# Peptides against a protein of PDB entry 2FGR, part 58

Target 1, 331 residues: chain A of PDB entry 2FGR
Amino acid sequence: SSVTLFGIVDTNVAYVNKDAAGDSRYGLGTSGASTSRLGLRGTEDLGGGLKAGFWLEGEIFGDDGNASGFNFKRRSTVSLSGNFGEVRLGRDLVPTSQKLTSYDLFSATGIGPFMGFRNWAAGQGADDNGIRANNLISYYTPNFGGFNAGFGYAFDEKQTIGTADSVGRYIGGYVAYDNGPLSASLGLAQQKTAVGGLATDRDEITLGASYNFGVAKLSGLLQQTKFKRDIGGDIKTNSYMLGASAPVGGVGEVKLQYALYDQKAIDSKAHQITLGYVHNLSKRTALYGNLAFLKNKDASTLGLQAKGVYAGGVQAGESQTGVQVGIRHAF

## One batch from the design tools (peptide; made by RFdiffusion4, then SolubleMPNN)

Design b1_p12_4_s2 (from b1_p12_4, 4 letters changed)
Fold by OpenDDE base, seed 5:
Structure b1_p12_4_s2 (fold): chain B 331 residues (1-331), chain A 12 residues (1-12)
Amino acid sequence: as target 1 above (331 residues)
Amino acid sequence: SVEITPDDFGPA
């Protein structure tokens, strides 16, 4: 039996040129390259190829010392694993997000990530961004010659919001092919939630792929999210991402990523382009910089996610520029 | 035993 303490402290100086009032924001932010975290994990060999595991992980906010508290909302699982794969019980990334966010070259954090995994409809559920779920049972297959899959179900536990029942129920999964330089995945999920106190289904389909050419990596995502409402019509967003990364000088990595968010309910698009650089000072410590530009069209009000500084929206049709420069340290 | 080791950069 072993217990491992692990973590990341990622803190940056961040700037955005516009908030909701049109004013600039700047300060010390968190999680610009990787999400800051503290965790405990361990395994026990039960014999016969069976292992028990636990994983407890929470987010760290280096800028304020976790002033709002610490919890294990990133992951709190117990598991059994073996030749059959892995079964997990507890709050975790849902299988769809766990797999499909891996194609985001900005690691689903900072001002450059793919923002498709989002609550597009003012959903009232706790996890209406489709990233994690409470009361989750997950199963992950072994890798069979590249082929692998993950499935999950989260219990709603009869949670209600307004007239909506079954809030928080998740069902979803992915199929994938991971072999050498190639990765490709298809994910499907449905989550029950509420919008305006009315039952709403959050349906998500995501296709991801990447290929590592050695000299560069290409990655892409195609996603559709629908909040299916009985009244007012569906809130549909089609999100697209294309990114490239390349090693620089043996110790650095440059990243360029473009995303398009076609917000059908408001007939408005947003364009995001991000340039990032990571400079590895060691295996555990890196400096990084991100430069992002977000162009909202028409009624779109999306903002860059400069966590700890400003993560709100902007005025409709306004553009936002963001910068992060920071240190990432893993332990 | 308690082991303090760098973790891989896992998902967000």
Scores: peptide ipSAE 0.025, ipTM 0.653, DockQ to the pose 0.491
Fold by OpenDDE base, seed 4:
Structure b1_p12_4_s2 (fold): chain B 331 residues (1-331), chain A 12 residues (1-12)
Amino acid sequence: as target 1 above (331 residues)
Amino acid sequence: SVEITPDDFGPA
């Protein structure tokens, strides 16, 4: 058997020009280019093409040294894999997010990522952003000539919030085609949650695609999220993303990404545009900078996710500008 | 065996 210790420490200086009070925030933040993490993983060859695996991964907060503690909430799985694919048991990215976030050129972290995987409805479940789940069983197929799929089910374990039962139940999956420069995927998921103590289904459909032209990569996402409430009507958001990245000078990468969040329940849109640059000092160490602009319209209150500095909302209809400059180190 | 190696940046 093998055991690998791995991690990323990503820490930045971040600034946002507006918080919920209209004041600027700045300081030391984390995870601007990649989520900071510490993990252990390993495999055991069981013979006959069968392998056992484990993966334990937690988030690192370099700004405060994990003052709130450390856990393995990023991933805590045991697995079996072989010619049949991989079965995982334990908390992980749900299959839909695992696949569909891969089209985010900002790696689903920092101030630039696609924010569609979100709790749009003040859902009371722990994972109402649709990214991860507790009590998850997942299955991933091999890649068959480009075609692949993933499926997952998370047990609710009779969790209740208010009058809502089955909270935390997830069912979902994706189908994909990954071959050479092309990737395309369709994901569907439903999660049981609560809003205002009432049973709510979080339904999600996401289409993603990317193409690597060598000199540049294009990526896109189309997503609809619906929090289906028994009382009060559905909270629906349509999210769109288009991004491009290109290598620069052999050691750098520039990224530009636009997203639109059409929040139907409040008839309000938010526009996000982010410019990012990563400068590789080595294979393991990079400097990076992100510049993001978020324009809220009407009743929209979205904020950029400057983790460790400010990740809250802004006043309705306000725009927010964010900057991150940091170091990412992998080990 | 135990190894320390840079991880692929993997998913977020």
Scores: peptide ipSAE 0.030, ipTM 0.684, DockQ to the pose 0.484
Fold by OpenDDE base, seed 2:
Structure b1_p12_4_s2 (fold): chain B 331 residues (1-331), chain A 12 residues (1-12)
Amino acid sequence: as target 1 above (331 residues)
Amino acid sequence: SVEITPDDFGPA
């Protein structure tokens, strides 16, 4: 058996022109091109095509040396895999986020990513962004001529908030077709949470697709997130993304991505456009730059996620510009 | 054995 130590350290200088008070923020940030992480993983061959595995992974914050501590909240799984696919036990990405975030050309990190996987309703659950879950069982199929799927269930373990008694329960999955230059997926999920101490269902549907033309890649997402509340009506957001990437000079990649967040409960939209560039110095080291513009309309208060510098909202109807320039190193 | 190996990482 083998154990692999792995990780990424991604640190940047970041700037946003507006915070919640209308002031600029700047400093040293983290995870602009990829999420910084430290992990351990390994596999054991059990014979007959069956393997056991483990995966332990936590986030690294290079700007402060993990002042809030280190944990394995990114992933902490034990697995069995073989010709039948893979079964995982433990905290992980839920199947819907694992598959559907793959269409985000900014890899669900930094100031440029698709922000649809979000807590849109002040949900009181720990994972109300729909990205990860505790107490998760997941199953992933093999790829059969392009067709594949993933399914997951997370136990609530009778977690209560107010009158809600099933907080943290997740059920969801995706179906996909991945063959050559084409990828397409449909994901469905429901998570139990609370809003204002009342039981609430977070329902999510996401369609993603990409096509690699060799000279460029196109990618898109369509998502609806709905927090179904017993009192006060539903909080619904429709999110859209379209992006393109292209290799540059054999060592670089340019990316352009647009997203629209139609926040129905406040009848307000936000528009995001991001230009990114990655310059590979080696297989494991890159320089990168991101430039993002976020335009909030009406009551929208969304902010760009300059992790380690400023990730909060802005005043209603305000626009925000963000910049990140950094180094990514993988080991 | 323990190995330190660069890996291609999936989504965040």
Scores: peptide ipSAE 0.029, ipTM 0.670, DockQ to the pose 0.473
Fold by OpenDDE base, seed 1:
Structure b1_p12_4_s2 (fold): chain B 331 residues (1-331), chain A 12 residues (1-12)
Amino acid sequence: as target 1 above (331 residues)
Amino acid sequence: SVEITPDDFGPA
């Protein structure tokens, strides 16, 4: 059997012009182009077209050397795969996020990504952003003439918060069509959580599509997230994203992405626009720069996610500008 | 055996 050690170290200098106090923040940040990670994976051929697999992956924080520790919270799965597809057991991206984040041209990291996969309601569950789940069983189909799907269920294991039971239960999946230059997907998920110690359902629907024109790629997302509370009404956010990317000179990529977050519970919108550039020095090493503008309206307080520098909110109705310049190295 | 493979393994 073979074991593959892999990883990414992505570290940047980052700046945001406003924090919650209206002051600038700057320093050394992480994961501006890709999430920094360390992992182990492997496969075993069991014969007859059946394979076993494992995947262990954790986040790396290059700015402080993982001062808070290291874990395999990114992924910790064992799997069986074959002509039937793949079954995974263990913490992982939930199927909906795994598929639908693929339309994010900023790879769901740094100051430019689509931020729709979020805890919009101060949910008390650990994974109320809808990205990953503990105690997860996932199944992914093969691709049949472009059609593919993924499904997942996470056990709550009778986890309680306040009066809420079944916290951490996830059920969800996607259907997709991936053929040549076209990709399109529909994802649906529900997660049980708590808000203010009360049972809450996090419902999510996401549509994604992309088309590669060769000279450029267009990508889009439409998402609704709804925290359905027994008391206090629903907390609903409609999120929209449209992005374009293009190769530059055979060694680079330019990306432009716009997102709108319509936060219904506070009748407030936020607009995000990001320009990014990646310059490949090799297959393994890249330089990158991101420039992001986030405009909050009314009661919106969203902040850009300059991990390692500042990822908090801003004052209501304030705009934030962020810059990241960094190195990404894969091994 | 241990192999080091440089790959971009997706998003967040």
Scores: peptide ipSAE 0.032, ipTM 0.665, DockQ to the pose 0.493; fails the geometry check

Design b1_p12_4_s3 (from b1_p12_4, 5 letters changed)
Fold by OpenDDE base, seed 1:
Structure b1_p12_4_s3 (fold): chain B 331 residues (1-331), chain A 12 residues (1-12)
Amino acid sequence: as target 1 above (331 residues)
Amino acid sequence: STEVTIDDFEPA
């Protein structure tokens, strides 16, 4: 049998010009181009086209050496795979996020990513951003002439918050068409949670598409997230993203991505524009820089996610500028 | 016996 040790150490110098008090923040941050991680994985051929697998992965915080500890909360799965596809047991990306975040040109990290996969309603569940789930069973189909799908169910195990039952239950999936330069996907998910101690359903619909023109790639997302509350009305956000990337020479990549977050419950919009550049020093080592602008309108208080430096909100209607310059090393 | 290898893992 074999075990593969793998990881990424991504550390940056980051700056944001405004925090919640209107003051600047700067320092050493993490995960600006890719999420820093340490993992173990392996497969075993069981014969007859059947394979067993495992995957254990946790986040690395290079700025403080994982002062809060290390865990496998990124992924902790055992799986069986074969001609039927793959079944996974354990904490993982939920199928909807696994597929639909693939259209984010900023790899769902740093100050530039699509931020639609978010807890928009102060949900009290551990994973109310719709990205991962505990107690998850997932199934992924093979690719059939471009068509593929993934499905997942997470057990709530009778977790209760306030008067809300079934907290943490997830059901969702996607259908996709991946053929040559084209990718398109539709994802649907529902998660049970609590807001203010009251039962709430987090419903999510996401449409994604990308096309690789060789000289450039275009990518887009359309998402609606709705926290359905029995009291106080629904908290709905419509999120939109459009991005482009292009290779620069043989060793670089430039990215430009725009996102709009229409926060219906507060009738407020936020606009995010990010320019990124990655310079490959080798196959495994890169330098990168990100420049992001976040413009909040009206009551919107969104902040850029400069992990390790500042990831909080700003004052209502304020704009924030962020910069990250860092090193990414994969092993 | 388990062999431990270091992979050239690609960033996500």
Scores: peptide ipSAE 0.033, ipTM 0.727, DockQ to the pose 0.173
Fold by OpenDDE base, seed 3:
Structure b1_p12_4_s3 (fold): chain B 331 residues (1-331), chain A 12 residues (1-12)
Amino acid sequence: as target 1 above (331 residues)
Amino acid sequence: STEVTIDDFEPA
């Protein structure tokens, strides 16, 4: 059998002009172009087209040497695969996020990504951003003439918060068409959580599409998240994204992405625009720069995710500008 | 990435 050791170290200098107090923050941050990680994976051929697999992956924080520890919370799966597709057991990206984040030109990383996959309601569950789940069983189909799908279920294991039961239960999936330059997907998910100690369902619907014109790629997302509380009104957010990327000089890529977050519970919008550039020094090493602007309106307090420097909110109605310049190395 | 070959394994 074989085991592959793999990883990414991505570290940057980052700046944001406003924190929650209205002051600037700057320093050494992580994961500006790709999430820094360390992992192990392998496969075993069982014959007859059947394979066993494992995948263990954790996040690396290069700025502090993983001062808070190391774990395999990015992915810890065992799998069987074959002509039927793939079944995975263990913590992983939920099928909806795995597929629909693929339309984010910033790969759900750094200060530029689509931020729709978020805990919009102060949910008390561990994964109320809708990205990953514990106790997950996932199934992914093969691609049939472009058509493919993924499904997942996570057990709650009778987890409770306050009076809420079934916390951590996930059910969701997507259907997609991936053929040549075109990709399009629809994802649906529900996650059980708690808000203020009360049972809450996090419902999510996401549409994504992209088209690669060769000289440029266009990508878009439409998403609604709704935290349905047993007591109190729904907390609903409509999120929209449109982005474009293009190769530059055979060694670089430029990206431009706009997102709108319409936060219905506070009747407030936030606008995000990000310009990114990646310069490949090799297949494995790149330099990058990101410039992001986030405009909050009314009661909105969203902040850019400058991981390792500042990822908190800002004052209501304030704008935030962020910069990241860094090195990404894959091994 | 680095590949390591493991020939035999007995579970404990």
Scores: peptide ipSAE 0.028, ipTM 0.618, DockQ to the pose 0.045; fails the geometry check
Fold by OpenDDE base, seed 2:
Structure b1_p12_4_s3 (fold): chain B 331 residues (1-331), chain A 12 residues (1-12)
Amino acid sequence: as target 1 above (331 residues)
Amino acid sequence: STEVTIDDFEPA
């Protein structure tokens, strides 16, 4: 048996030109290129191709030394794996987010990522962004000539909010084809939550694809999220992403990504464009810079996620510019 | 006894 200690410390200087009051914010932020984390993992060979595993991982906030505490909310799983694939028990990424966020060239972190995995409807449940779940059982297949899949179910354990009595229940999965330079996936999920104290279903469908041409990589996402409320109309958002990345001089990578968020319930769109650069000083250490522009139309109030500095919204119809410059170190 | 190691990890 073995136990591995691992982690990432990613800290940056960040600036956004608009907050909810129209003022600028700046300071020391976290997780601009990769989410800062500390983890423990291990495996035990049980013989016959069967292995037991555990994984415990929590987020690190380098700017304040985890002033609010440390936990294992990123992942806390025990697993069995073998020729049949892998079964996991415990809090983790839900299968849909685990697979479909892999097409985000900004790794679902910082000011540049695809923001479609979001609580679009003021859902009152934990994890209404569709990223992780408590009380989760998940299964991942092996890769069969490129074809693979993942499935998950999370128990609500009779959690209630208002009149809703199944809050936190998740069911979802994906099918994928991963072969050489090509990756393509389709994900479907439903999560039970509450809005205004009333039972609500969060339905999600996501299509992702990427192709690596060697000299450059292209990636795309198409997503629909729908909060189906017991009373009132559906809250629907269609999200689109297209990105490209390319190696630079053998030690760097440049990224450009565009996203559109069509928020149907408020008949309003937001446009996001981000330019990023990573410079590898070593295998473990990199410098990086991100420049993002977010244009809200009409009633849209989306903000860039400069974690540790400002991650709130802006005034309706306002545009926001964000910058991050930082260091990422993996150990 | 259990060996504790520090290993390289993909930056993700």
Scores: peptide ipSAE 0.031, ipTM 0.716, DockQ to the pose 0.186
Fold by OpenDDE base, seed 5:
Structure b1_p12_4_s3 (fold): chain B 331 residues (1-331), chain A 12 residues (1-12)
Amino acid sequence: as target 1 above (331 residues)
Amino acid sequence: STEVTIDDFEPA
């Protein structure tokens, strides 16, 4: 049997000009270009085209040495795969996020990512951002002429919060077409949660597409999240993203991404624009810089996610500028 | 015996 050890250590110097008090924050942050991680994985050939697999992956925080501990909350799966595709058991990215975050040119990390996969409603569930789930069973099809799909179901295990039952139940999936330079996907998900101790359904629909022109890549996302509450009305957010990336000088990549978050419940918009650059020193080591600007309008309080430095909100209607400069090393 | 390999992991 084989076991592969893998990981990424990504650490940066980060700055944001405003926190919730209007003060600047700066220091050493993590995961500016890629999420820092440590993982173990392996496969076993069972014969007849059947394989068993495992995957254990946790986040690394290089700035504090994982002071809060280490866990495998990124992924902890056992799988069977073959000509039928792959079945996974265990905590993982839910199929919708696994596929649809792939269109984020900032890889769902740092100060520049698409922030649509979010807990928009103060949901009380552990994974109300729609990214991962506990107790998950997932199935991924093979790719047939470009067409592929993924489906998932997470058991709630009778988890309750307040009067809400079935908290943590997830059902969702995507259909996709991945062929050469083109990728397009549609994802649908529902997660049961609680808001204010009351049963709430988090519904999500996401459309993503990208095209690689060789000289540049374009990518886009359209998403609606809806927290359906029995009392107080629905909390709906429409999120939009458009990004472009291009290779620079054979060793670099420049990225530009815009996102709009139309927060319907507060009738407020936030605009995010991020410029990123990655400079590959090797296949495994890169320098990077990100510059992000987030403009909140009206009651919007969104903040850039300078992990390890400041990832909180700002005052309503305030703008925030963020910078990250760091090193990414993969092993 | 478990063989430990370090993969040429391409960072996504």
Scores: peptide ipSAE 0.032, ipTM 0.725, DockQ to the pose 0.159

